# Designs tried in a protein design run: peptides against a protein of PDB entry 9IZ0. Part 23

Target 1, 345 residues: chain A of PDB entry 9IZ0
Amino acid sequence: ITCLGSNGHTYKQLVKGGNDDLRQDAVMEQVFEQVNGFLRSYRKTSQRNLSMRTYKVIPLALKTGVIEWVQDTIPLGEYLDSAHKVYHPKEWSLSTCRKLIAEKQMEDLETRLKVYDLVCRHYRPVFRHFFLESYADPVQWFTTQTNYARSTAVASVLGHVLGLGDRHGQNILIDKTSGEVIHIDLGIAFEQGKKLPVPECVPFRLTRDVVDGMGITGVEGVFRRCMEFTLETLRREEDSLLSVLEVLRYDPLFSWLISPLRRMKKQKMQLENFNQPESGNITTDASRDPKIQRNNVSGESEAERAILKVRQKLSSTLSVEASVGELIRIAQDPSYLALMFCGWS

## One batch from the design tools (peptide; made by RFdiffusion4, then SolubleMPNN)

Design b1_p9_4_s1 (from b1_p9_4, 7 letters changed)
Fold by OpenDDE base, seed 5:
Structure b1_p9_4_s1 (fold): chain B 345 residues (1-345), chain A 9 residues (1-9)
Amino acid sequence: as target 1 above (345 residues)
Amino acid sequence: VVLSPAQLE
């Protein structure tokens, strides 16, 4: 829809009607706005304008809502698919790479590593070209690449702490004006990605293309330092962050668990959307949600476990530098990346 | 669902 604001400006909005509960996205966006308050209050993060980019979500009912249309954006996965065809026309297609990984999904780690390394040699990073082709002025190029590394660092720390899943290239938008990342479809949080049929085993998305966009310093420049300042801020504001999450513990509308049906559908939609390039509106009539009797006791125990896991991730047992170093290591480790879903790379 | 243009306050 297009709405005319009281200010005379025209706003595009997406009316999402379907089986996805937009309340989880709206709640995560509220948590991000609170975290942005903490980042603005702390000198080290405020001086760098560190923030999680947010978008407006208005849930209208259990299965309907209005989402802000983020203007001047492109999905990371859409840019990468087009850029690989231009800059590496002799390399393998993304479809060929995904097929080879999927064919070995049930094999041992050694076999999966060999296939992952083979795919990596025939599908090289291209995301550096986004900044080189979009920004002719060297100051704009450097500023937008810096904004990308900063926003990716904030999203990586916050995504790890809140246990955000389903971080594939279609759920990450790039702002073409600022270079900032915008995370969408927040319907997998609090480590529920580990409960997918192919478990998510990395703390956040730090694939070769995500690193290539950071420029010649990769993770060792702006990215690492901004992760450190973000984690330092979240550790300082631990009690404030936990208090925001405790409000959700008592919200009977919030779901701490991904339903088995929603798990199977997300992974099936991942497989289907990766095999068909056409934007077919699959209206899956999912009228048969079995009345899972929400035993109230199970929801509260899962909320408590989720909050305890957030507290454990904010622990000061390791230095900020050591904690960030380990997160960056694990997120890039081929032994973890080779175990991911074929659409992750 | 695509709805017609509406006013936002």
Scores: peptide ipSAE 0.000, ipTM 0.412, DockQ to the pose 0.024
Fold by OpenDDE base, seed 2:
Structure b1_p9_4_s1 (fold): chain B 345 residues (1-345), chain A 9 residues (1-9)
Amino acid sequence: as target 1 above (345 residues)
Amino acid sequence: VVLSPAQLE
């Protein structure tokens, strides 16, 4: 929809209706704004303008809301599919790669690793071209690539700490003006991604194309240092962050568990994305939500477990450098990426 | 839906 603001400007907005509870997205955006406050207060993060890019979410009903249409953005997955066709026209299609990975989904790790390696050899990274083609000025190129590495580092730390799932290329937008990443569809948090039909085994998305966008240094330099400064800030503000999450523990509207319907929808989307190019607007009119009586007792126990996991991820038992080093290692490990739906790009 | 800027800021 297009809305007229009281300032006389027209704003495009996305009306999302159906089975997705936008209240979870709105709550996660509020958590990100609080974290952005911490990042602004700490010298090492404020000096680098480190922030999680946010977007406005207005829940209108249980399953309906308005989402800000972030202008001048593109989904990472949409850019990558287009760029692979341009820069590697002789390589395999994304659909071919998806098919080969899916055909081996029930096989052993060794077989899945062999297919993942095969796909990786026939689908090479291209995301460096986003910066090279979009920014003719060397200063703008360097600035936007730096902003990308910084924003990806913040999102990676927050994504790990909050246990954000469903971080596929359609749920990550790239701002064409700043090079910053914008994470959307925040309805899978607190490690509920491990309960998907294809379990998420990585702490955040750090695929070969995500790394290729960082340029010649890859994960080293800007990305690693910005992860370290972000994690150092979150460890310093642990009590403040946990206090924000404790408010959510008592919010009867917040869902600490992925709904069976959302799991089925994600399973269906995973199966349908084998047969159709991702035109992202599947309005599934599934009118029959059984009123699962939320046993309050089960919600509180899941909230407590989620908060305990956040505290454990903020533990100072390891140095910031050691913790970030291990996160980067796991996020790039082929043994985990080969288990993912799209771990090669 | 007409949103006020204060709902967008």
Scores: peptide ipSAE 0.005, ipTM 0.425, DockQ to the pose 0.022
Fold by OpenDDE base, seed 3:
Order: sequence, then structure tokens, then C-alpha cells
Structure b1_p9_4_s1 (fold): chain B 345 residues (1-345), chain A 9 residues (1-9)
Amino acid sequence: as target 1 above (345 residues)
Amino acid sequence: VVLSPAQLE
């Protein structure tokens, strides 16, 4: 739909109907706006214009809402598939890589590491080319690559702290104007990604292509420093952040647990993405959700556990530098990436 | 911004 704003501007909006709980997305966007307030108030983060890119979500009913259409963006996964075919036309297809990983999904870690390494040797990173292709001016190229590394750092810290899941290449948009990342489909939060059929075992997405987009310094440049400043800000504002999350504890509309149906839908999509070669049409089939009686008592206990996990992730037991160093290490560890869906890209 | 129903085309 296109909406005319009170300012006389037209806004393209996506109406999402069916079984997708847009209330979780709207809540996460509200948390991101509060965090953006903290990032603007703190000198080290404000001087770098650190922010989580947000988009507007308006829930209209239990299963319907309006989402802002993010202009001038491309899904990371769509860019990577197209760019890989251009820059490495003799390497394996994404479908071949997915098939080989899937065939070894039930094998031991050693076998899964061997197939991950084999896939990585036949599917090299290409995301650096996004910046080289899009920006002919060296100053614009450097600025946009810097914006990418900054926005990825903020999203990585927030993704870890809030336990954001389902961070595949279709749920990460790249802004073609700024180079910033926009995270979408925020309905898997508070470590519920660990309850997926392929459990998410990394704190955030830091795959080879995500790193290749940071340029020659990789993680050791702007990215690490911006993660450190973001985590320092969140530790300083811990009580403020926890107070925002406590409001959500009492929201009867918020789900601290992944629904069995959302889990089954993600299972089906994961299995279909293993078996189907190249059709990028994620048809969100609207299977009828049975009335799940939410036992309120279970929701409060899960909210309390989620808030406790956020507090634990903000702990000052380790320095900011040590904490960020360990997060970066784990997020890039082949022993974790080899266990994940598309951990090579 | 609450969009009024009249602004949805």
C-alpha cells in the first residue's frame, strides 16, 4: 500500500497479514529506539553517529500490521548470491554448498568441520565488491564501508544482548545509500534462536562475507572499536535498558517464547531451503494457527529468565575489550559456524 | 504518526 503522510509525502508500506506476530518486531524496534537514545547521549558513541537502523512497525491486529518499506535496500543474501555468480563463476553454487552441509548435518563435529572447510574453499567471500561497485568516489567508498562496519557493530552487540535469532542473509538489508545494515523480522529474540531446528550457537552473524564487507582491516578496525563503545554504553545504561525490558514483562501481547507453529514454519523453511535449488521466493504460507492458551504464569517466568540473561550479558566481570574480543572469536569460530545454516556466507 | 483511515490508498 502507499500512504499519504500529513506532511504531503507518500510512503510505501508493506501490509503483512497471516500468522506472523508483528508485535515482537514492533517491541524490538521500540527497544532499539531507546538504545539509540543511549547511543546519542554518550560521547564515544554520539561522536561516531552509532545507531541501530530502525523501521516503523504498526501492529493493527493480533496477526496483521503495517511495516515501513525500507527504500534503497537489498537483502544481504540476494546481493551475495548475485555477486558470487559474477566474481566467482567457477566456484560452487549456493545450492551445492547447502546440499553438502545438509548431507552432513547429523554427522560428528569433525566431519561437519571438514565439509564446512571444503565449502569455504569453493565459495569465497565477495561482499567487499558491494562497496567497490556502488561507490566510484574514494571518500564515499570509505565513508559507506565505515558506516557498514559501525552499523554491523551496533547490530552485533544489540543482537547478542537481546539474543536476536534468525539472522540469515534475507533478514539483513544493506542500505545502498549509506552502507548501513537494517535488521528485519525480529520475531526471534531472547535466545529463542537456540530452540530452532538448527540451533543458533553464535552471538551474532559474523560470517566470512560479513567480515569481507569491512575491508582490509576486517574485524580489527572500526568494527571492534564500535562494538566496544556500544557495549560500554549499554553497560552504563544497564538499569535504563532493564527498565525498558521490564515494561515488556507485563505486556500480555509480547511472547518471550517462540511459538510451536513458528518453530515448525522455520523448520519447514530450513528443510525446503536444503532441498530446493534457487527460487528465492520465500512464500510465507499462512497455515492456520490453533488457539494457543498462553499460561500467563509461564510467560512471566520466561520474561524474568530473559531479563536475567540480558543482565548477565551486560556484566562488568570482564573488561569491555575482553568481552568484545570473546564475542568476535566465538562468532567467527569454525566449530560454531560449521553447525549453522549458511555459516560459510 | 497515527494515519487516519482516509490516508490509505
Scores: peptide ipSAE 0.000, ipTM 0.411, DockQ to the pose 0.020
Fold by OpenDDE base, seed 4:
Structure b1_p9_4_s1 (fold): chain B 345 residues (1-345), chain A 9 residues (1-9)
Amino acid sequence: as target 1 above (345 residues)
Amino acid sequence: VVLSPAQLE
């Protein structure tokens, strides 16, 4: 929809209706605004303008809301698919790569690693071209690439700490003006991504294309340092962050668990992304409501477990540098990326 | 819980 603002400007807005509870997105955006407060208060993060990019979410009903249309953005996955066809027209298609990974989904880790490595050889990174194509001015190029690395670092730390799931290339927008990342569809948080049919095994998305966008220094430049400063800030503000999350514990409307409906929807979307539409009427008799045992784990007990996991991720047992080093290592580890739905790009 | 604006001051 397009709304006329009280200021006389027209704003494009996305109305989402359906099984996605936009209240979870709105709550996560509020958590990000609080974290942005902490990042502004701390000298090391404020001097670098470190922030999580946010967007406005207005829940209108239990299953309906209005989302701000972020102008001048592109989904990372849309750019990568288009750019890969331009720069590597002789390499495998995204559909071929997805098919090969899917065909080996039930195989052992060694077999999955071999197929992942094979896919990686036939699908090379291209995301560096986003900055080279979009910014002819060297200062603008450097600024936007720096903003990308900074925003990706903040989003990676927050994504890990809050356990943000479903971080595929369609849920990460790139701002074409600033180079910053915008994370959307925040409905999978607090490690509920590990409960998906294809479990998330990485702390955040740090695939080869995500790294290629950081330029020549890769993760060892602005990205690592900005992760360190962000994690240092969150460790200092641990009690403040936990207090914000405790308010959510008492929210009867906040779901600490991925709903069965969201799991099934994400399962279907995963299967549809693997299957080309052979027009086979698979009447999946959706009438077998799996008696998902309502583990009457009180929503309170799951909130407590989620908050405990956040606290554990903020632990000062390891240095900031060691913790960030381990997160970067795990996020780039082929043994984890080979298990992902799209770990190669 | 929408954090009330009063918790942001």
Scores: peptide ipSAE 0.000, ipTM 0.415, DockQ to the pose 0.020; fails the geometry check

Design b1_p9_4_s2 (from b1_p9_4, 7 letters changed)
Fold by OpenDDE base, seed 3:
Structure b1_p9_4_s2 (fold): chain B 345 residues (1-345), chain A 9 residues (1-9)
Amino acid sequence: as target 1 above (345 residues)
Amino acid sequence: VLLSEAELR
């Protein structure tokens, strides 16, 4: 739909209905706005304009809402698939890579590492080309690449702390004007990604293409330093962040657990993405939702456990630099990436 | 996944 704002501007909006719980997305966006307040208040983060890019989500009913249409964006995965065909036309297709990884999914770690390395040698990073082709002016190129590294750093720290899951290339948008990342479909949080059919074992997405977009310095430049400043801010504002999350503990609409239906939907999508070469529009037929009696007592215990995990991730036991160093190491570790869906791109 | 304009019609 298109809405006319009180300012005389027209805004395109997505009306979403069906099986997706937009309340999870709306809550996570509210948490990001609070965190953006902390980032604006702290000198080291405010001087760099560090923020999590947000979008408006208005839940209207249990499974219906309005989402802001983020203009001038492209999904990371859509760009990467097109760019690999252009820049490396003799390399393996994304479907070939997916198939080879899927065929070894039940094998040991050593075999999965060998196939991951093989795929990586036949599917090279291309995301640097996004900045080179989109920005002819060297100052714009440098600015947008810097904005990308900064926004990715903020999203990586927040993604780890809040335990954001389902961070595949179609759930990460790139703003073509600023180079900033926008994370969408936030309904898998508080480490519920570990309960997916392919468990998420990395703290955030830091695949080879995500790093290639950072330019010649990779993770050792703007990205690492901006992660450090973001984590330092979140540690300073720990009590404020935990107070925001504690409000969600008592929200009967918030789900601290991935629903069985969402898990099954993601299972089908993962299996279909292994078997089909093309991103066909998955019209998920509206299978009748069984009325899951949510035992409220189980929700409060899972909320408490989630808040405790957030507190543990904000612990000052390690320096900010050591904590960020370990997060970057784990997020790039082939032993984890080889276990992931599309861990090579 | 953001729904395309085609899925909104």
Scores: peptide ipSAE 0.007, ipTM 0.439, DockQ to the pose 0.054
Fold by OpenDDE base, seed 1:
Structure b1_p9_4_s2 (fold): chain B 345 residues (1-345), chain A 9 residues (1-9)
Amino acid sequence: as target 1 above (345 residues)
Amino acid sequence: VLLSEAELR
């Protein structure tokens, strides 16, 4: 929809109806606004203008709301699919790569690693070209690539700490003006991604293309240092962050649990949006319903566990540098990436 | 997934 503002400006807005609870997005955006307050108050983060990019979410009902249309953006996955066809026209299609990973989803780690490595050899990174194509001026190129590495670092720390899931290329927007990342569809938080049919096992998205966008230094430049400063800020403001999350504990409208129906639909819709109809009857024998014991864990007990996990991730048991180093290692480890859902790549 | 303006048409 297009709304006329009281200021006489027209605003594009997305009306989302369906199974996604926009209240979860609105709550996560409020948490990001508070974290942006902490990042502005701390000298090391403020001097670098570190922030999580936010967008306005207005929940209208249990399953409907209005989302701000973020102008001048492109989904990371849309850019990467288009750019890969241009720069690597002799390599495999994204659909071929996803099919090969999906066909081996039930196999052992060794087989999945071999397929992941094979796919990686036939699908090379291209995201560096986003900055080279979009910015003819070397100063603008350097500034936007720096903004990308900074915003990705903030989003990676927050994504780990808050346990954000479903970070596929269509849920990450790139601002064409600033080079900053905008994370959307925040309905999988507090490690609920581990409860998907294919569990998420990385702390945040740090795929080869996400690293390629950081330029020649990869993770060892601006990205690592900005992750360290962000984590240092969040450790300093631990009690303030936990106090914000405690307010959400008492929100009767906030769901700390992804519903079983929503778990199945998210990964099915990811498969269906990638299957253009080539008429191959894959009878997926859906007959192995694992008896999901409804552990009647009260919503309060799940909120308490979520807050405890946030506290544990902010612990000073390891240095900031050691903690960031381990997160960067795990997020890039092929042994974890090969276990991800085929739509993650 | 925010559907692109093209997928909403």
Scores: peptide ipSAE 0.009, ipTM 0.441, DockQ to the pose 0.059
Fold by OpenDDE base, seed 2:
Structure b1_p9_4_s2 (fold): chain B 345 residues (1-345), chain A 9 residues (1-9)
Amino acid sequence: as target 1 above (345 residues)
Amino acid sequence: VLLSEAELR
């Protein structure tokens, strides 16, 4: 839909209806705005304009809402699929790579690693070309690549701390003007991604293409330092962040658990993406919502467990540098990436 | 999944 604002500007908006609970997205966006307050208050993060890019979500009903249409964006996965066809037309298609990984999903780790390595050799990173194509001016190129590395660092720390899941290339937008990342579909948080049919084993998305977009330094320099400054800020503001999350513990609208319906939808989408190109209108027939008696007792225990995990991730037992170093190592580890649906891109 | 501009028409 297109709305005329009270300021006389026209805004495109996405009306989403169906099985997606936009209340979780709206709550996570509120948490990001609070974190952006902490990032603005701390010298090391403020001097670099570190922020999580946010978008407006207005839940209208249990399964309906309005989402801000972020203009001048492209999904990371859409850009990468297009760019791989242009720059590497003799390499394997994304569908071929997906099929080979899927055919080995039930095999041992050694077999999965061999197939992952094979896919990686036939599907090389291209995301550096986004910055080279989009920005003819060297200052704009450097600025946007720096903004990308900074934005990805903030999103990686927050994604780990809050346990954001479902971080596939269609849930990460790239702003074509700033080079910043926008994370969308925040309905899998607090490590509920580990309960998906393909369990999420990495703290955040740091695949070869995500790293290729950082340029010649890769994860070193801007990205690593911005992760360190972000984690240092979150450790300083631990009590403030935990207080925000404690309010969510008592929010009857917030879901600390992935719904069985959302799990089934993600399973179906994973299976359909193995068999057909991405054009499938999944009209899931809304008629069989089992009355989830939210046992309030189970929700409260899962909220407490989630908050305890956030506190553990903010622990000062390791230095900021050691903690960030370990997160970067795990996020790039082939033994975890080979277990993922699209760990090669 | 972003709905394409085509699915919103």
Scores: peptide ipSAE 0.008, ipTM 0.432, DockQ to the pose 0.055
Fold by OpenDDE base, seed 4:
Structure b1_p9_4_s2 (fold): chain B 345 residues (1-345), chain A 9 residues (1-9)
Amino acid sequence: as target 1 above (345 residues)
Amino acid sequence: VLLSEAELR
């Protein structure tokens, strides 16, 4: 929809209806605004204008709301698919890569690593070209690439700490004006991504294309240092962050668990992204409702467990540098990326 | 997934 603002400007807005509870997104955006407050208060982060990019979410009902349309953005995955066809027209298609990974999904780690390596050799990174194409001015190019690395660093730390899941290329927008990343569809948080049919094994998305966008230094320099400053800020503000999350513990509208319906929807979308529609009417009679034993795990016990995990991720047992180093290592480890739905791009 | 402008039509 397009709305006329009281200022006389027209704003595009997304009306989302369906099984996605926009209250989860709205709450995560509120947490990000609080974190942005911490990042503005701390010298090392404020000096670099570190922030999590946010968007407005207005939940209207249990399954309906209005989302701000983020103008001048593109999904990372949409850019990468288009750019890969341009820059590597002799390499494999995204569908071929997905198929090969899917065919080995039930195999051992060694077999999955072999197919991941094979896919990586036939699907090279292209995200560097986003900055080279979009910004002919060297100052603008450098600024936007720096903003990308900074925003990705903030989103990576915050995404890890909050256990933000479903971080595929369609849930990460790139702002074409600033180069900043915008994370969307925030309804899988607090490590509930590990409960997906394809478990999320990485702390955040740091695939080869995500790194390629950082320029010649990759993760070294701006990205690593901005992760360190962000984590240092979050550790310093641990009590403040935990207090924000404790308010959510008592919110009866907040879901600390992925709903069975959302899990099934994400499962179906994962399977549909593997199946090009060959026109075979496989009427999978999805009518067998598996008796999901409602283990009445009190929502309170899951909230407590989620908050405990956040606290553990903010632990000062390791230095900021060591913690960031380990996160970067795990996020780039082929042994984890080979297990992902799309770990190669 | 934010629906692209194309998926909202």
Scores: peptide ipSAE 0.009, ipTM 0.432, DockQ to the pose 0.057

